# Designs tried in a protein design run: peptides against a protein of PDB entry 4Z5W. Part 18

Target 1, 305 residues: chain A of PDB entry 4Z5W
Amino acid sequence: IPDVFLELNKLWYFSAQSNLFNGEMPRSLSNSRSISLLSLRNNTLSGQIYLNCSAMTNLTSLDLASNSFSGSIPSNLPNCLRLKTINFAKIKFIAQIPESFKNFQSLTSLSFSNSSIQNISSALEILQHCQNLKTLVLTLNFQKEELPSVPSLQFKNLKVLIIASCQLRGTVPQWLSNSPSLQLLDLSWNQLSGTIPPWLGSLNSLFYLDLSNNTFIGEIPHSLTSLQSLVSKENAVEEPSPDFPFFKKKNTNAGGLQYNQPSSFPPMIDLSYNSLNGSIWPEFGDLRQLHVLNLKNNNLSGNIP

## One batch from the design tools (peptide; made by RFdiffusion4, then SolubleMPNN)

Design b1_p9_6_s3 (from b1_p9_6, 4 letters changed)
Fold by OpenDDE base, seed 4:
Structure b1_p9_6_s3 (fold): chain B 305 residues (1-305), chain A 9 residues (1-9)
Amino acid sequence: as target 1 above (305 residues)
Amino acid sequence: FESGYLTTE
């Protein structure tokens, strides 16, 4: 990428995703005063990620995912006072979340999917201070760690939480009950155990629940038949979606389904590949908005309602 | 419906 962004003093949107760009991010780009949205996703860019936040005063969205960047997570990103959306997926940091992210008040959407992030306890303890954080994606990190269950953890504005395929141990954490606006929860492909907690059915905005491929036991909580978002057409608050796409990765090397917005996900309960027992509640018939009910590969018995 | 997990990559 040429070092010409100083001359481009009106450039608001720069998307160069899915190309063959290599080398470092140009210094003029890291100092751009005009750029609001920057996407360099899916290239072969390298070096350390550096942004001059004092210069980049208009930066609102940053997508650097699927590049060959190295070094530390930029600890100065909280100084980018308008930066809302960050996608750092598939950048091998081999790091913890910086302590400076406690001050990241502009942050609304963060992905570190498959970024070799370590210490989930520290990550959640830090990120709970991000009062505007609505979307958090931590898939393919924290390998074999324990999902912290500390009840004091509080994500007040959290709407999308994805911590899938981490081989995480533990239970469905009680601190999620402190996120009453949660719309999407994916904790699939972990080693989570215990029972599915009944309070999960009190998350009135929860329309997408994936707990598949875990070690959950016991009955399906009857309270899941009362998930308000699945009973009634709530006016889906058109919330500003993250500026990065989501992908549903199947176990096959086939390209995942791309979803540009969380609202594009079908209303779903996936509890497949667990050790759940008991019956399918007839009251699942009350979930008139439910598109996908996946209960396969469990120990369920009785009649299908 | 195949089980799969969500990513941003």
Scores: peptide ipSAE 0.619, ipTM 0.937, DockQ to the pose 0.869
Fold by OpenDDE base, seed 5:
Structure b1_p9_6_s3 (fold): chain B 305 residues (1-305), chain A 9 residues (1-9)
Amino acid sequence: as target 1 above (305 residues)
Amino acid sequence: FESGYLTTE
């Protein structure tokens, strides 16, 4: 990428995704005063990620996903006072989340999907201080760690939580009950155990629940038949979605489905590939907005209602 | 419908 961004003093949006750009980010780009949205996703960019936050006063969205960047996560990003959305997916950091992220009050959406992030306990302890955090994606990190169940963890404004395919141990964490605005939860493809907690049915905005491919036991909580978002058409106020797409990765070589917004997901309960027992509750018939109920590969018995 | 996990990549 040429070092010409000083001349582009009116450039507000720069999208150069899905090209063959290599080398480092040009210094003039890292010092741009005009850029609000920067996307360099799916290139071969390399070197250390550096942004001059004192210069980049208009930066609101940053997508650097699927590049060959190396080194540390930039600890100065919280100094970018308008930065709301960060996508750092598929960047091999081999690092912990910086302690400076406790001060990241502008942050609304964060993805580190498949970025070799370590220490989930430290990550969640840091990120709970981000009071405006609504979307958190941590898929394909923390391999074989334990999902912390510390009740003091608080994500008050969290709407989307995805921590899938981490081989995480533990149980569904009680601290999620402190997130009453949660709309989407994906904890699939882990080694989570115990029972599915009944308090999940109290999350009135929860329309997408994926607990598939775990080691859950016991009955399906009857409270899931009372999920208000699945009973009635709540006019979910479409809050601004994150500026990055989501992908549903299947276990088959079939291309992942792309979803541009969380609202594009079908209303779903996926409890497949567990060790759940008991019956299917007839009251699942009350979930008039439910598009997908996936209970396959469990130990369920009785009559299908 | 096949089970699968969500990513941003």
Scores: peptide ipSAE 0.612, ipTM 0.934, DockQ to the pose 0.871
Fold by OpenDDE base, seed 2:
Structure b1_p9_6_s3 (fold): chain B 305 residues (1-305), chain A 9 residues (1-9)
Amino acid sequence: as target 1 above (305 residues)
Amino acid sequence: FESGYLTTE
């Protein structure tokens, strides 16, 4: 990418995603006063990620995902006072989340999907201080760590939580019950154990639940048949989506389904590939908005209602 | 496994 962004003093949006750009980010780009949205996703950019937050006063969205960046997570990003969305997916950091992210009050959406992030306990302890955090994606990190269940963790404004394919141990953490605005939960492809907690059915905005491919035992909580978002058409107020797409990665080489907005996800309960027992509750028939009920590969018995 | 997980990559 040429070092010409100093001359582009009116450039508000720069999208150069899905190209063949290599080398480092140009210094003029890292110092751009005009840029609000920067997307360089899916290139071959390298070097250390550096952004001059004192210069980049208009930066609201940053997508650097799927690049060959190296080194540390930029600890100065909280100084970008308008920065709301960050996608750092598929950048091999081999790092912990910086402690400075405790001060990241502008942050609304964060993805570190497949970024070699370590220490989930520290990550969640830090990120709980981000009071405006609505979307958190931590898929393909924290390999074989334990998902912390510390009740002091509070994500009050969390709407989308995705921590899939981490081989995480532990249980469904009770601190998620303190996230009453949760709309989407994906904890699939872990080693989570215990029972599915009944309080999940109290998350009235929860329309997408994926607990598939874990080691959950016991009965399906009857409270899941009363998920209000799946009973009634609430007007899904199109909330401001993250400026980055989501992908449903199937274990088959078939291209993942792309979802540009969380509202585009089909209403779903996926409890497949666990060790759940008991019956399928007839009251799943009350979930008139449910598109996908996946209970396959469990120990369920009785009649199909 | 036909179940898939969500990513942003």
Scores: peptide ipSAE 0.610, ipTM 0.939, DockQ to the pose 0.721
Fold by OpenDDE base, seed 3:
Structure b1_p9_6_s3 (fold): chain B 305 residues (1-305), chain A 9 residues (1-9)
Amino acid sequence: as target 1 above (305 residues)
Amino acid sequence: FESGYLTTE
């Protein structure tokens, strides 16, 4: 990418995603006073990520996903006082989340999907201080770590939590009951165990639940038949979605379905590929907004209602 | 629906 962004003093939005750009990010771009939205996703950019937050006073969204950047996670990003959305998916950091992210009050949406992030305990302990954090994606990290169950963890404004395909051990963490605005939970493709907790049915905004491909046991909690978001069409307030897309990755080499907003996901309960027993509750018929109920490959018995 | 996980990549 050419180093010409000093002349572009009115540039608000720069999208150069899904090209063949290589080399480093231009210094003039890292010092742009005008830019609000920057997307360089799906290129071959390299070097260390550096942003001059003192110059980049208008920066609100940053998508650098699927690039060949190296080095540390930029610890100065909390100094970008308007920065809300960060996508660092598929950047091989091999790092922990910086302690400076405790001060990241502008942060609303963060993805480190497949970024070789380590120490989930430290990551969650840091990120709980981000009071405006609504979307957190940590898929394909923390390989074989234990999901913290510490009740002191608090994500009060969390709406979207995705921590899939990490081979995580542990149980569904009680601290998620402190997230009453949770709309989407994906903990699929882990090694999570125990029972599915009844308090999940008290999350009145939860319309998408994926617990598939774990080691859950016991009965399906009857409280899941009372998920208010699936009973009634309360218009989920169109809150500002993350500026980055989501992908549903299948085990087949077929391209994943792209979803531009969490509200574009079909209302779903996926409990497939566990060791759940007991009956299918007839009261699942009360979930008039439910599009997908996936209970396949369990130990369920009795009649289908 | 085949079971699959969510990502941003």
Scores: peptide ipSAE 0.608, ipTM 0.933, DockQ to the pose 0.856

Design b1_p9_7_s1 (from b1_p9_7, 6 letters changed)
Fold by OpenDDE base, seed 2:
Structure b1_p9_7_s1 (fold): chain B 305 residues (1-305), chain A 9 residues (1-9)
Amino acid sequence: as target 1 above (305 residues)
Amino acid sequence: PESFYLTTE
């Protein structure tokens, strides 16, 4: 990418995604005062990620996903006072989340999907201080770590939580009960154990639940038949979606189905590939908004209602 | 398993 962004003093949106750009991000771009949205996703850009937050006063969205960047996560990003959305998916950092992210009050949407992030306990302890954080994607990190269940963790405004395919151990964390605005939860493709907690059915905004491919035992909580968002058409206030797409994948090497907004996901309960027992509750018939109920590959018994 | 998971990549 040429170093010509000083002349582009009116450039508000720069999208150069899905090209063959190589080398470093140009210094003039890292100092752009005009840019609000920067997407360089799916290129071969390299070097250290550096943004001059004191210059980039209009930066609201940053997508650098699927590049060959190296080195540390930029610890100065919280100084970008308008920065809301960050997508750092598929950047091999081999790092922990910087402690400076405790101060990241502008942050609303964060993805580190498949970015070799380490220490989930530290990551969640840091990110709970981001009071405006609504979307958190941590898929394909923290390999074989334990999902912390510390009740003091609090994500009050969290709407989308995706921590899939991490081989995480532990249980469904009780601190999620402190997230009453949660709409989408994906904890699939882990090694989570214990029972599915009944309080999960108290998350009135939860329309998408994926607990598939874990080691859950016991009965399906009857409280899941009373998920308010699946019983009634609440007019989901069209909240601003994150400026990055989601992908539904079976593995890292397969193409995923793209979803531009979390609201475009079909309302779903997926509990497949566990060790759940007992009956299918007939009251699942009350979930008039439910599109997908996946209970396959469990130890369920009795009649199908 | 044939289940899916969500990513941003």
Scores: peptide ipSAE 0.612, ipTM 0.953, DockQ to the pose 0.688
Fold by OpenDDE base, seed 3:
Structure b1_p9_7_s1 (fold): chain B 305 residues (1-305), chain A 9 residues (1-9)
Amino acid sequence: as target 1 above (305 residues)
Amino acid sequence: PESFYLTTE
């Protein structure tokens, strides 16, 4: 990318996604006072990520996903006082979340999908201080770690939590009951165990639940038949979605289905590929907004209602 | 397993 952004003093949005750009990010771009939205995802950019937050006073969104950047996660990002959205997916950091992220009050949406992030306990302890955090994506990190169940963890404004394909151990964490605004939960493709907790049915905004491909046992909680978002058309207030897309992937190299907004996901309960027993509750018929109920590959018995 | 998971990549 050429170093010409000093002359572009009115440039508000720069998208150069899905190209063949190589080398470092231009210094004039890292010092741009005008840029609000920066997307360089799916390129071959390299070097260390550096942003001059004192110069970049208009920066609100940063997408650097699927690049060949190296080094540490930039600890100065909390000094970018308007920065809301960060996508660092598929950047191999091999690092922990910086302690400075405790002060990241502007942060609303964060993804580190497949970024070789380590220490899930430290990551969640840091990120709980981000009071405006609504979307958190940590898929393909923390390999074989234990998902912390510490009740002191609080994500009060969390809407979207995705921690899939981490081989995480533990149970569904009780601290998620402190997130009453949760709309989407994906904990699929882990080694989570125990029973599915009944308090999940108290999350009145939860319209998408994926617990598939774990080691859950016991009955399906009857409280899931009373999920308010699936009983009635609540006017889903379209809260501002993250500026980055989501992808549904299988364990195959096939391109996933792209979703631009969490509201574009079909309302779903996926409990497939567990060790759940008992009956299918007839009261699943009350979930008039439910599009997908996936209970396959369990130990369920009785009649289909 | 044939279930999907969510990413941003």
Scores: peptide ipSAE 0.619, ipTM 0.953, DockQ to the pose 0.679
Fold by OpenDDE base, seed 4:
Structure b1_p9_7_s1 (fold): chain B 305 residues (1-305), chain A 9 residues (1-9)
Amino acid sequence: as target 1 above (305 residues)
Amino acid sequence: PESFYLTTE
């Protein structure tokens, strides 16, 4: 990418995604006062990620996903006072979340999907201080770590939580009960155990639940049949709109089905590939907004209602 | 497994 962004003093949106750009991010780009949205996703960009947050006063969205960047996570990003959305997916950091992210009050949407992030306990402890955080994606990190269940963890405004394919151990964490605005939960492809907690049915905004491919046991909580978002349409909860797409994937090397907004996900309960027992509750028939009920590959018995 | 997971990549 040429170092010409000083001349582009009116450039508000720069999208150069899905090209063959290599080398480092131009210094003039990292100092752009005009750019609000920057997307360089799916290139071969390299070097250290550096942004001059004192210069980049208009930066609201940053997508650097699927690049060959190296080094540390930029600890100065909280100084980008308008930065709301960050996609750092598929950047191999091999790092923990910086402590400075405790101060990241502008942050609304964060993805570190497949970024070799380590220490989920520290990551969640830091990110809980991001009071405006609505979307958090941590898929393909924290390999074989334990998902912390510390009840003091609090994500008050969390609407989308995706921590899939981490081989995480532990249980469905009780601290999620402190997130009453949660709309989408994906904890699939982990090694989570225990029972599915009944309090999940109290998450009145939860329209998408994926607990598939875990080691859950016991019955399906009857409270899931009373999920208000799946009973009625009228609970129009504000949709989180991160400036990055989501992908539904079966394998890391396969193309995924792209979803541009979390609201474009079909209302779903996926509990497949667990060790759940008991019956399918007839009251799943009350979930008139449910598009997908996936209970396959469990130990369920009785009649199909 | 035939289940999917969500990413942003």
Scores: peptide ipSAE 0.623, ipTM 0.953, DockQ to the pose 0.691
Fold by OpenDDE base, seed 5:
Structure b1_p9_7_s1 (fold): chain B 305 residues (1-305), chain A 9 residues (1-9)
Amino acid sequence: as target 1 above (305 residues)
Amino acid sequence: PESFYLTTE
């Protein structure tokens, strides 16, 4: 990418995604006062990510996903006082979340999907201080770590939590009961165990639940038949979605179905590929908004209601 | 498994 962004003093949106750009980010780009939205996703950019947050006063969205960047996660990003959305998916950092992210009050949406992030306990302890955090995607990180279930963790404004395909151990964490605005939960493709907790049915905004491909045991909580978002057509407040798309993938190397907004996901309960037993509750018939009920590959018995 | 997971990549 040429170093010409000083001349582009009115450039508000720069999208150069899905090209063949290589090398480092131009210094003039990292110092742009005009850019609000920057997307360089799906290129071959390299070097360390450096942004001059004192210069980049208009930066609101940053998508650097699927690049060959190296080095540390930029610890100065919280100094970008308007930065709301960060997509750092598929950047091999091999790092922990910086402690400076405790101060990241502008942050609303964060993805580190497949970014070789380590120490989930530290990551969650840091990110709980981001009071405006609504979307958190941590898929394909924390390999074989334990998902912390510390009740002191609080994500009060969290709406989308995706921590899939991490081989995480532990249980469904009790601290999620402190997230009453949760709309989408994906904890699929882990090694989570225990029972599915009944308090999940108290998450009145939860319309998408994926617990598939874990080691859950016991019965399906009857409280899941009373999920208000699936019983009644509540006005899904079109909340500001993250500027980055989501992908539904079957494996790491397959192309995924693209979803531009969490609201574009079909209302779903996926409990497939567990060790759940007991019956299918007839009261699943009350979930009039449910599009997908996936219970396959369990130990369920009795009649299909 | 034939289940999916969500990513941003």
Scores: peptide ipSAE 0.621, ipTM 0.953, DockQ to the pose 0.688

Design b1_p9_7_s2 (from b1_p9_7, 7 letters changed)
Fold by OpenDDE base, seed 2:
Structure b1_p9_7_s2 (fold): chain B 305 residues (1-305), chain A 9 residues (1-9)
Amino acid sequence: as target 1 above (305 residues)
Amino acid sequence: PESFFLTTE
């Protein structure tokens, strides 16, 4: 990418995604005063990520995903006072979340999917201080760590939580009960154990639940048959989605089905590939908005209602 | 397993 962005003093949006750009990010781009939206996703950019937050006062969205960047996560990003959306998926950081992210009050959407992030306990402890955080994606990180169940963790405004394919141990964390605005939860492809907690059915906005491919035991909580978002067509006000797409994948090497907004996901309960027992509740028939009920590969018994 | 998971990549 040429180093000409100083001359482009009116450039508000720069999208150069899905190209073959190599080398470092231009210094003039890292100092752009005009740019609000920067997407360089799916290139071969390299070097260290550096952004001059004192210069980049208009930066609201940053997508650097699927690049060959190296080094540390930029600890100065919280100084970008308007920065709301960050996608750092598929960047090999081999790092912890910077402690400076405790101060990241502008942050609304964060993805570190497949970014070799370490220490989930520290990551969640830091990110809980991001009071405006609505979307958090941590898929393909924290390999074989324990998902913290610390009751003091609070994500009050969280709407989308995705921590899939981490081989995480532990239980469904009770601190998620403090996230009443949660709409989408994906904890699939982990080693989570215990019972599915009944309080999940109290998350009235939860329309997408994926707990598939874990080690859950016991009965399906009857409270899941009363998920209000799946009973009634509440007009899900299309809240501003993250400026980055989601992908539904079968494995790390497969192409995913792209979803531009979380609201475009079909309403789903996926509890497949666990060790759940007992009956299928007839009251799943009350979930008139449910598109997908996946209970396959469990130890369920009795009649199908 | 044939279950899916979500990512941003």
Scores: peptide ipSAE 0.637, ipTM 0.956, DockQ to the pose 0.683
Fold by OpenDDE base, seed 4:
Structure b1_p9_7_s2 (fold): chain B 305 residues (1-305), chain A 9 residues (1-9)
Amino acid sequence: as target 1 above (305 residues)
Amino acid sequence: PESFFLTTE
């Protein structure tokens, strides 16, 4: 990428995604006063990520995903006072989330999907201070760590939580009950155990639940048949729209189905590939907005309602 | 497993 962004003093949006750009991010780009939206996703860019937050006063969205960047997570990002959306997916940091992210009050959407992030306990402890955080994606990190269940963790405004394919141990964490605005939860492809907690059915905005491919036991909580977002259409909760796409993947090497918005996900309960027992509740028939009920590969019995 | 998971990559 040429170092010409000083001349482009009116450039508001720069998208150069899915090209063959290599080398470092141009210094003029990291100092751009005009750019609001920056996407360099899916290139071969390298070096350390550096942003001059004192210069980049208009930066609202940053997508650097699927690049060959190295080094540390930029600890100065909280100084980018308008920065709302960050996609750092597939950047191999081999790092913890910086402590400075406690001060990241502008942050609304964060992805570190497949970024070799370590220490989920520290990550969640830091990110709970991001009062405006609505979307958090941590898929393919924290390999074989324990998902912290500390009830003091609080994500008040969290709407989308995706921590899939981490081989995480533990249970469905009680601190999620402190997130009453949660709309989408994906904890699939972990080693989570115990029972599915009944309080999940109290998350009135939860329209997408993926707990598939875990080690859950016991019955399906009857409270899931009363998920208000799946019973009634009228609860138009403000949809989180991060400036990065989501991908539904079967594995890390396959292309995923792209979803541009979380609202594009079909209303779903996926509890497949667990050790759940008991019956399918007839009251799942009350979930008139439910598009996908996936209960396959469990130990369920009785009649199909 | 035939289940899917969500990513941003």
Scores: peptide ipSAE 0.635, ipTM 0.954, DockQ to the pose 0.690
Fold by OpenDDE base, seed 5:
Structure b1_p9_7_s2 (fold): chain B 305 residues (1-305), chain A 9 residues (1-9)
Amino acid sequence: as target 1 above (305 residues)
Amino acid sequence: PESFFLTTE
């Protein structure tokens, strides 16, 4: 990418995704006063990620996903006072979340999907201080770690939580009961155990639940038949979605189905590939907004209602 | 397994 962004003093949106750009980000780009949205996703960019937050006063969205960047996560990003969305998916950091992210009050959407992030306990302890955080994606990190269940963790404004395919141990964390605005939960492809907690049915905005491919036991909580978002058509005020797309994948090497907004996901309960027992509750018939009920590959018995 | 998971990549 040429070092010409100083001349482009009115450039508000720079989108150069899905090209063959290589080398480092030009210094004029990392010092741009005009850029609000920057997407360089799906290139071969390399070197250290550096942004001059004192210069980049208009930066609101940053997508650097699927690049060959190296080194540390930029600890100065919280100094970008208008920065709301960050996509750092598929950047091999081999790092922990910086402690400075405790001060990241502008942050609304964060993805580190498949970025070799380590220490989930530290990551969640840091990110709970981001009071405006609504979307958190941590898929394909924290390999074989334990999902912390510490009740003191609080994500009050969280709407989308995705921590899939981490081989995480532990249980469904009780601290999620403190997230009453949660709309989408994906904890699939882990080694989570225990029972599915009944308090999940109290998450009135939860329309998408994926707990598939875990080691859950016991009965399906009857409270899931009373999920308000699936009983009635809530006028979900579509709050601004993250500026980055989501992908539904079968495995790490497969192409995914692209979803541009969380609201474009079909209302779903996926409990497949567990060790759940008991019956299918007839009251699943009350979930008039439910599009997908996936209970396959469990130990369920009795009659199908 | 034939279940899916969500990513941003």
Scores: peptide ipSAE 0.642, ipTM 0.956, DockQ to the pose 0.684
Fold by OpenDDE base, seed 3:
Structure b1_p9_7_s2 (fold): chain B 305 residues (1-305), chain A 9 residues (1-9)
Amino acid sequence: as target 1 above (305 residues)
Amino acid sequence: PESFFLTTE
């Protein structure tokens, strides 16, 4: 990318996604006073990620996903006082979340999907201090770690939590009951065990639940038949979605279905590929907004209602 | 398994 951004003093939005750009991010771009939205996703950019937060006073969104950046996660990002959304997916950091992220009060949406992030306990302990954090994506990290169940963890404003395909051990964490605004939960493709907790049915805004491909046992909690978002059309106030897309992937296919907003996901309960037993509750018929109920590959018995 | 999972990549 050419170093010409000093002349572009009115540039508000720069998108150069899905090109063949290589080399470093230009220094004039890292010092841009005008830029609000920066997306360089799906290129071959390299070097250290550096942003001059004292110069970049208008920066609100940063998408650097699917690039060949190296080195540390930039610890100075909390100094970018208007920065709300960060996508660092598929950047191989091999690092922990910086302690400075405790001070990241502007942060609303964060993705580190497939970024070789380590120490899930430290990551969650740091990120719980981000009071405005609504979307957190940590898929394909923390390989074979234990998902912390510490009741002191608090994500009060969390709406979207995705921690899929980490081979995580443990149970569904009790601290998620402190997230009453949770709309989407994906904990699929882990080694989570125990029973599905009844308090999940108290999450009145939860319209998308994926617990598929784990080691859950026991009955389906009857409280899932009372999920308010699936009983009635809540007028989902379209809260501002993250400025980065989501992809629904199978392990066998490099391509995924793209979803631009969490609200565009079909309302779903996926409990497939577990060891659940007992009957299917007839009261699943009350979930008039449910598009997908996936219970395949369990130990369920009795009549289909 | 034939279940999907969510990413941002």
Scores: peptide ipSAE 0.637, ipTM 0.956, DockQ to the pose 0.683

